Peptides against a protein of PDB entry 3HUF. Designs and how they scored, part 214

Target 1, 320 residues: chain A of PDB entry 3HUF
Amino acid sequence: MWIIEAEGDILKGKSRILFPGTYIVGRNVSDDSSHIQVISKSISKRHARFTILTPSEKDYFTGGPCEFEVKDLDTKFGTKVNEKVVGQNGDSYKEKDLKIQLGKCPFTINAYWRSMCIQFDNPEMLSQWASNLNLLGIPTGLRDSDATTHFVMNRQAGSSITVGTMYAFLKKTVIIDDSYLQYLSTVKESVIEDASLMPDALECFKNIIKNNDQFPSSPEDCINSLEGFSCAMLNTSSESHHLLELLGLRISTFMSLGDIDKELISKTDFVVLNNAVYDSEKISFPEGIFCLTIEQLWKIIIERNSRELISKEIERLKYA

## One batch from the design tools (peptide; made by RFdiffusion4, then SolubleMPNN)

Design b2_p26_8_s4
Fold by OpenDDE base, seed 5:
Structure b2_p26_8_s4 (fold): chain B 320 residues (1-320), chain A 26 residues (1-26)
Amino acid sequence: as target 1 above (320 residues)
Amino acid sequence: EEEEEEEKKREEEQLKLAEEALEESK
């Protein structure tokens, strides 16, 4: 989201979030959803127009800012952004830091981008929330992104957490739910006066972990917990591969269960499968190898004695 | 015009005082 602050008292010592929309900036306007009052006699009554666009798809993957347009409203002394005079037709900016000088005012408005990118695990939830979140200047998507700051867990009663949720947790993203999204949607007007009123997701995240026994206390409890073990997996999902890497596993990839030869078995401690393959192919599993699902593996790794549990299971199947 | 010029001078003086305070804090 865009946040503005200013030197001196020209913004009354307050920070403000700028959501996507159009703002008239000047001395003789009243602060509201479309106006920014700036207190200086060096600033015109109506000095500039700020226009913030909704996030692009590219912004979700890069964590880049919503496009920031500045237009001078035909003032005597103009407007500058990053020491450059704004053109007559206005200019657009994609920099994460903007120093905006209005006329001859010695104090600048500082605009900075605070990255917030929300990944959804469920396409239905994305469809429900994307529009509202985009109107808050928050990029949204389904695919994994290095720019992801938050991950929306779908709460289905009685279901195991998804691989996406597992990976998001280990990647140290903030796991959130629909309650947090609802709360975000309500603060839009209150943050005009004080940007610090933006809700912290950490409390929501702590409550999710505390109330769900499928999470360890921290990602650090699981990261590299299986260092020294080797697994094989089907080339199914990138998230599954990255999850297994974060566990410290050496990973071999294969295309079919028929590719699991004696050589692969000799180098592999266990085979990781998705639920569909596990259920369909359980009768055709190679002899002498431990096969399990990612969800079964997750249930083991969240235990304090995960290494001992896996070792015992590997031994059982080598001698069966 | 005179009132705007006086206000500009006050703002410039405040900026100078803020810069001086930042230098003293180093």
Scores: peptide ipSAE 0.024, ipTM 0.550, DockQ to the pose 0.026
Fold by OpenDDE base, seed 3:
Structure b2_p26_8_s4 (fold): chain B 320 residues (1-320), chain A 26 residues (1-26)
Amino acid sequence: as target 1 above (320 residues)
Amino acid sequence: EEEEEEEKKREEEQLKLAEEALEESK
């Protein structure tokens, strides 16, 4: 989201969130969803127009800002952004930091981008919330991205957490739920005068972790916890591969259970399968190898003695 | 530098006057 602050109390000493939309900026406007009052006699009654676009698909992957357009409203002394005069037709900016000078005012408006990218685990929830979140200047998606800051956990009562949720946790993303999204959707009016009134996602996250025993105490307890072990996995999701990589595993990939030969078994401590393959093929598992699901592996990983537990399971099947 | 300080001081005085005028107009 874009946040503006200013020097010399020209914004009354407060920060403001700018959501996608159009704002008239000037001395003789009243603060609302479409106006930014700037208190300076050096500023025109109506000085500039700010237009913030909705996030692009690219912004979800890059964590880049919503496009910020500035237009001078035919003022005597013009408008500058980053020491450059704004063109007659307006200029668009993709920089994360904008120093905006209105006329001869010695105090600048400083606009900065706070990155927030929300990944969804559930496509139905994405479809439901994406439009509203984009109107807050928040890029959204389903795919893994290095720019993701938040992850929406799918609330399925009594189910194990998904691989996406596991991976999001290990990546140190803030896990949120639909209750946070609902709260987030209501903030537009309250944050006009005070950007600090933005809901704290960390409180939501803490509550989720506290109320769900499927999470370890910290991501650090799990990262590289299986260093030195080797696994084989079906070439399925990138998230599953990245999850196993974050555990410190050496990973071999295969296309079918038939590709698990004696050579692969000799080099592999265990095989990770998806639930569908595990349930369908459990009768035909290769002898002498430990096969488990990601969910079963996760139940081991969240334990304090995960290395000892996995070693015992590997040994149990070597001697069977 | 002196001209910039004088301009800032003038702007601060003008800001105060504008705030007072906004409070009186409410």
Scores: peptide ipSAE 0.024, ipTM 0.536, DockQ to the pose 0.038
Fold by OpenDDE base, seed 2:
Structure b2_p26_8_s4 (fold): chain B 320 residues (1-320), chain A 26 residues (1-26)
Amino acid sequence: as target 1 above (320 residues)
Amino acid sequence: EEEEEEEKKREEEQLKLAEEALEESK
């Protein structure tokens, strides 16, 4: 989201969140969802127009800002952004930091981008929430992104957490639920006189972890917990691969169970399978190797003695 | 430099007066 602050109390000492939309900026406007009052005798009654666009798909992957357009409203002394005069037709900016000078005012408006990107584990939830979140200037998507700050967990009562949720947790992404999204959807610019009024997602996250025994106490309990072990993986999910990497595993990838030869078995401690392959092929598993699903692996990893548990299973099956 | 400092000082004084006027109007 864009946040504006100003020097010399020209914004009355307040920070303001700017959502996608159009704002008239000047000395003689009243603060509302479309106007920003700036207190200076050196600025025009109506001085500039700010237009913030909705996020692009690219912004979800980069964590880049919503496009910020500035137009001078035919003022005597013009408008500058980052020491450059705004052109007659207006200019557009994609920088994360904007220093906006209105006329000869010695104090500037400082605009900065606070990155917030929400990943969804469920396409139906994305379809439900994406439009509202985009109107807040929040990029949304399904795919893994390094720019992701928040992850929406799908709560199915009695089901194991998904691989996406496991990976989001280990990446230290803030896991949220529908309750947090509902709260975000009620946020209006007129209510956000202070950027501190944004809902704290960390409290939602703490409550999720506290109330669900499928999570370890911290990501640090699991990260590199399997350092020194080697696995072979039958999965096309990038999240599954990255999850196993975060556990500290050496990973070999194969496309079918038929690719598991004696050489691979000799170098591998265990095989990770998806649920469909595990259930269908359990009678045809290679001899002398421990096979499990990611969900079964997760149940072991969240235990304090995870290394001992895995070692016992490997020994039981390699020497049987 | 001196003109800019005087302009800044005049603007600070005017901002203070404008803030006071806004507080009185509430």
Scores: peptide ipSAE 0.022, ipTM 0.522, DockQ to the pose 0.037
Fold by OpenDDE base, seed 1:
Structure b2_p26_8_s4 (fold): chain B 320 residues (1-320), chain A 26 residues (1-26)
Amino acid sequence: as target 1 above (320 residues)
Amino acid sequence: EEEEEEEKKREEEQLKLAEEALEESK
């Protein structure tokens, strides 16, 4: 989201979130969803127009800012952004930091981009929330991205957490739920005057972790916890692969259970399968290898003695 | 124009004072 601040009292000492939309900026306007009052005699009654675009699809992957357009409203002394005079037709900016000078005012409006990118675990929730979140200047998507700051957990009562949720947790992404999104949607008007009123997602995250026994105390408890073990996995998802890498596993990939030969078994401690393959092929598992789902592996990983537990299961099946 | 120039001067003086205060706080 874009946040504006200013030196001196020209913004009344307040930080403001600028959501996607159009704002008239000037001395003789009243603060609302489409106006920004600036207090200086050096500033025109109606001085500039700010237009913030909704996030692009690219912004989700890059964590880049919503496009910021500035137009001078034919003022005597013009408008500058980053010491450059704004052109007559307006200019567009993708920099994360903008110093906006209105006329001869010695105080600048400082606009800065606070990155918030929300990944969704399922397309249904994305479809439900994306429009509203985009109108807050929040990029949204389904795919893993290094720019993601938040992850929406799908809470199905009585189900295990998804691989996406597991991976988001290990990546130290702030996990949120629909309750946070609901809350976030309601504060839009209240944060116009004070950007500090933006709800803290970390509190939501803490509550999720506290109330769900499927999470370890920290990602650090799981990261590299299986260092020295080797697994084979079906080449299904990049997220599953990255999850297993974060556990410190050496990973071999295969295309089918039929590719699991004696050589692979000799070099592999266990085989990781998705639920669909595990349920369909459990009768056809190769002898002498421990096969488990990612969810079953996760249940072991969250235990304090995960290494001992997995070693015991490996031994049990190798000597059975 | 004179009122705008006087106000600009006051704003510049306030900026200078704020910068000085920020330097003293370091």
Scores: peptide ipSAE 0.020, ipTM 0.527, DockQ to the pose 0.027

## One batch from the design tools (peptide; made by RFdiffusion4, then SolubleMPNN)

Design b2_p27_1_s1
Fold by OpenDDE base, seed 3:
Structure b2_p27_1_s1 (fold): chain B 320 residues (1-320), chain A 27 residues (1-27)
Amino acid sequence: as target 1 above (320 residues)
Amino acid sequence: SEEEKKEEEEIEQLAKKENENDDSEEN
């Protein structure tokens, strides 16, 4: 989200969030959803127009800002952004930090980008929330992104956490739920005058982790916990691969159970399957190898003695 | 929309007239 602040009390000592939309900036406007009052004699009654665009698909992957357009409203002394005069037709900015000078005002409006990118675990929740979040200047998507700051956990009552949620946790993404998204949607009016009223997701995250026994105490408890073990990964997602890498596993990827020969079995500690393959092919599993799902693996790795538990399961099936 | 574009042009013309008046009082 874009946040503006200024020195010299020209913004009345307040910070403001700029959501996607158009703002008239000047001395003789009243603060509302489309106007920013700036208190200086050196600023025109109506000085500039700020336009914040909605997030692009690229912004979700890069964590880049919503495009910030500035137009001078034919003022005597013009408008500058980062010491450069704004062109007659306006200019667009993708920098994360903007110093906006209105005319000869000795104080600048400082605009800065606070990165927030929300990944969703399922397309249904994305479809429900994406429009509202984009109108807050928050990029949204389904695919994994290095720019992802938050991950929406799908809470189905009595279900295990998804692989996406497991991976989001291990990569230290802030896990949030629908309650936080609802809260974000309600604060839009209150943050117009005070950007500090923007809800922090960290409290929501802490409450999710505390109240769900499917999470370890920290990501650090699981990262590299399986270092030295080797697995074969069958019919899994990219998130599944990255999850197994974060566990410190040596991974071999295969397309079918038929690719698992006696030589591979001798070099592999266990096979990781998706739920569909695990349930359908239990009878056709290679003899002498431990096969499990990621959800079954997760139940082991959240335990304090995960390495001992896995070693015992591997040994049990080698001698069965 | 074409209506939003007209409203934007009207706001810009109003802003221009108001700024021309302020510039005349400071000289």
Scores: peptide ipSAE 0.018, ipTM 0.521, DockQ to the pose 0.394
Fold by OpenDDE base, seed 5:
Structure b2_p27_1_s1 (fold): chain B 320 residues (1-320), chain A 27 residues (1-27)
Amino acid sequence: as target 1 above (320 residues)
Amino acid sequence: SEEEKKEEEEIEQLAKKENENDDSEEN
């Protein structure tokens, strides 16, 4: 989201979130959803227009800012952004930091991009929330992105967490729920005066972890917990591969269970399968190798003695 | 849209008229 602050009390000592929309900026406007009052005698009554666009699909993957347009409202001394005079037709900016000078005012408005990108695990939930979140200047999507800051888990009562949720947790992405999204949608008016009133997602995350036994106490308890083990991966997602990599596993990818010969069994501690392959191929599992699902592996890695549990299962099947 | 463009032009005309009557110390 865009946040503005300024020196010299020209914004009354307040920081403000700018959501997508148009803002008239000047001395003789009242602060509301479409106006930003700036207190200086050097600033015109109506000095500039700020227009913030809704996030693009590219912004979700890059964590880039919503496009910020600045137009001078035909003032005597103009408007500058990053020491450059704004053109007559306005200029558009994709920089994460903007120093906006209105006329000869000695104090600048500082606009900065606070990155917030929300990944959804469920396409139905994305469809419900995307429009509202985009109107807050928050990029949203389903695919993994290096720019993701928050992850919305699918809450089905009594279901196991998904691989996406497991991976988001190990990536240290803040896991949130519908209650946080609802709360985030209601703060739009209150954050006009104080950007610090933005709800803390970390409190929501802590409550999710505390109330769900499917999570370890921290990602650090699981990261590299299986270092020194090797696995074969069959018909799993890219997220599954990255999850196994974060566990510290040496990963070998195969096309079929038939590719697992005696030589490979000697070098591989276990085979990781998706649920569909695990259920269909149970009869064709190679002798002397431990086969499990990601969900079964997750149940082991959340235990404090995960390495001992894995070692016991490997040994049990090597000597069976 | 044509309506958005018209609103923009009205806002700019209002701003111009207000700035012409500006009591700014630097104007």
Scores: peptide ipSAE 0.025, ipTM 0.557, DockQ to the pose 0.615
Fold by OpenDDE base, seed 1:
Structure b2_p27_1_s1 (fold): chain B 320 residues (1-320), chain A 27 residues (1-27)
Amino acid sequence: as target 1 above (320 residues)
Amino acid sequence: SEEEKKEEEEIEQLAKKENENDDSEEN
């Protein structure tokens, strides 16, 4: 989201969020969803127009800012952005930091991009929330991205957490739910006056972790917890691969269960499968190897003695 | 939309008229 603040009292000492939309900026406007009052005698009654575009698909992957357009409203002294005079037709900016000078005002408006990118685990939830979140200047998507800051957990009552949720947790992404998104939607008007009124997702995250026994106390409890073990997995999911890497596993990939030969078995402590393959192929598992689902592995990893538990399971199945 | 563009042009014309009178104060 774009946040503006200013030197001196020209913004009344407050920070403001600029959501996607158009803003008239000037001395003689009232602060609302479409106007920014700036208090200086050196600023025209209506000095500039700011237009914040909705996030692009690219912005979700890069964590880049929504495009920021500035137009001078034909003022005597013009408008500058980053010491450059704004052109007659306006200029567009993709920089994360903008110093906006209105006329001869000695104080600048500082616009800065606060990165927030929300990944969804469920396409139905994305479809429900994407439009509203984009209107908050928040990029949204389904795919894993290094720019993701938040992850929306799919709460199905009585279901195990998904691989996406597990991976988001280990990546230290802030896990949120629909309750946070609902709360976020209500603050849109209140944050016009004070950007600090934006709800902290960390409180939602803490509540999710506290109330769900499927999460360890921290990602650090799981990261590299299985260092020294070796697994094999089907080359079907990049997220599953990255999850297993974060556990510190040495990973071998195979294309089919038929590729699990004696050589692979000799080098592999266990085979990790998705639920669909596990359920369909459980009768065809090779002898002398421990096969489990990612969800079964996760249940072991969240335990404090995960290494001892997995070692016992490996031993039990080697001698069965 | 064409309507949004027209509203923007009206806002710009209003702004221009308001600024012609007030941009004179060198502070």
Scores: peptide ipSAE 0.021, ipTM 0.520, DockQ to the pose 0.630
Fold by OpenDDE base, seed 4:
Structure b2_p27_1_s1 (fold): chain B 320 residues (1-320), chain A 27 residues (1-27)
Amino acid sequence: as target 1 above (320 residues)
Amino acid sequence: SEEEKKEEEEIEQLAKKENENDDSEEN
């Protein structure tokens, strides 16, 4: 989201969030959802128009800002952004930091990009929320991204957490739910005068973790917890691979269960499968190797003695 | 949309008229 602040109390000492939309900026406007009052005698009554675009799909992957357009409203001294005069037709900016000077005002409006990118675990929830979140200047998507700051967990009561949720947790992404999204959708008016009123997702996250026994106390409890072990997995999911890497596993990939030969078995402590393959192929598992799902592995990893537990399961199946 | 363009033009024309009568120290 874009946040603006200004020097010399020209914004009344307040910071505000600029959501996607159009803002008239000037001395003789009243602060609302489409106007920014700037208190300076050196600023025109209606000085500039700011237009913030909705986030692009690219912004979800890069964590880049919503495009910020600035147009001077035919003022005597114009508008500058980053010491450059705004062109007659307006200019568009993708920099994360904008120093906006209105006319000869000795104080600048400082706009900065606060990165917030929400990954969804479920396409139906993305479809439900993406429009509203984009209107808040929040990029949204389904795929893993290094720019993701938040992850929407699908709350199904009594279901195991998904691989996406497990990975988001270990990646230190703030896990949120639909209740937080609902709250975000209502704050648009309250943050006009004070950007600090933007709800912190960390409290939502703490409540999710506290009330769900499927989470460890911290990501650090699980990161590298299986260092020294080796696994093989089907080349099916990037998130699954990255999850296993974060556990400190050496990973071998295979294309089918038929590719699991004696050589692979000799180098591998266990095989990780998705639920569909595990359930369909349960009868055809190679002898002398421990096969489990990611969800079964997760249940072991969240235990304090995860290394001892996994070692016992490996040994049990070598001698079975 | 065509309506958004008209509203944008109206905003610009209003701003221009207001700035022609600006009492700013710099104008």
Scores: peptide ipSAE 0.029, ipTM 0.580, DockQ to the pose 0.655

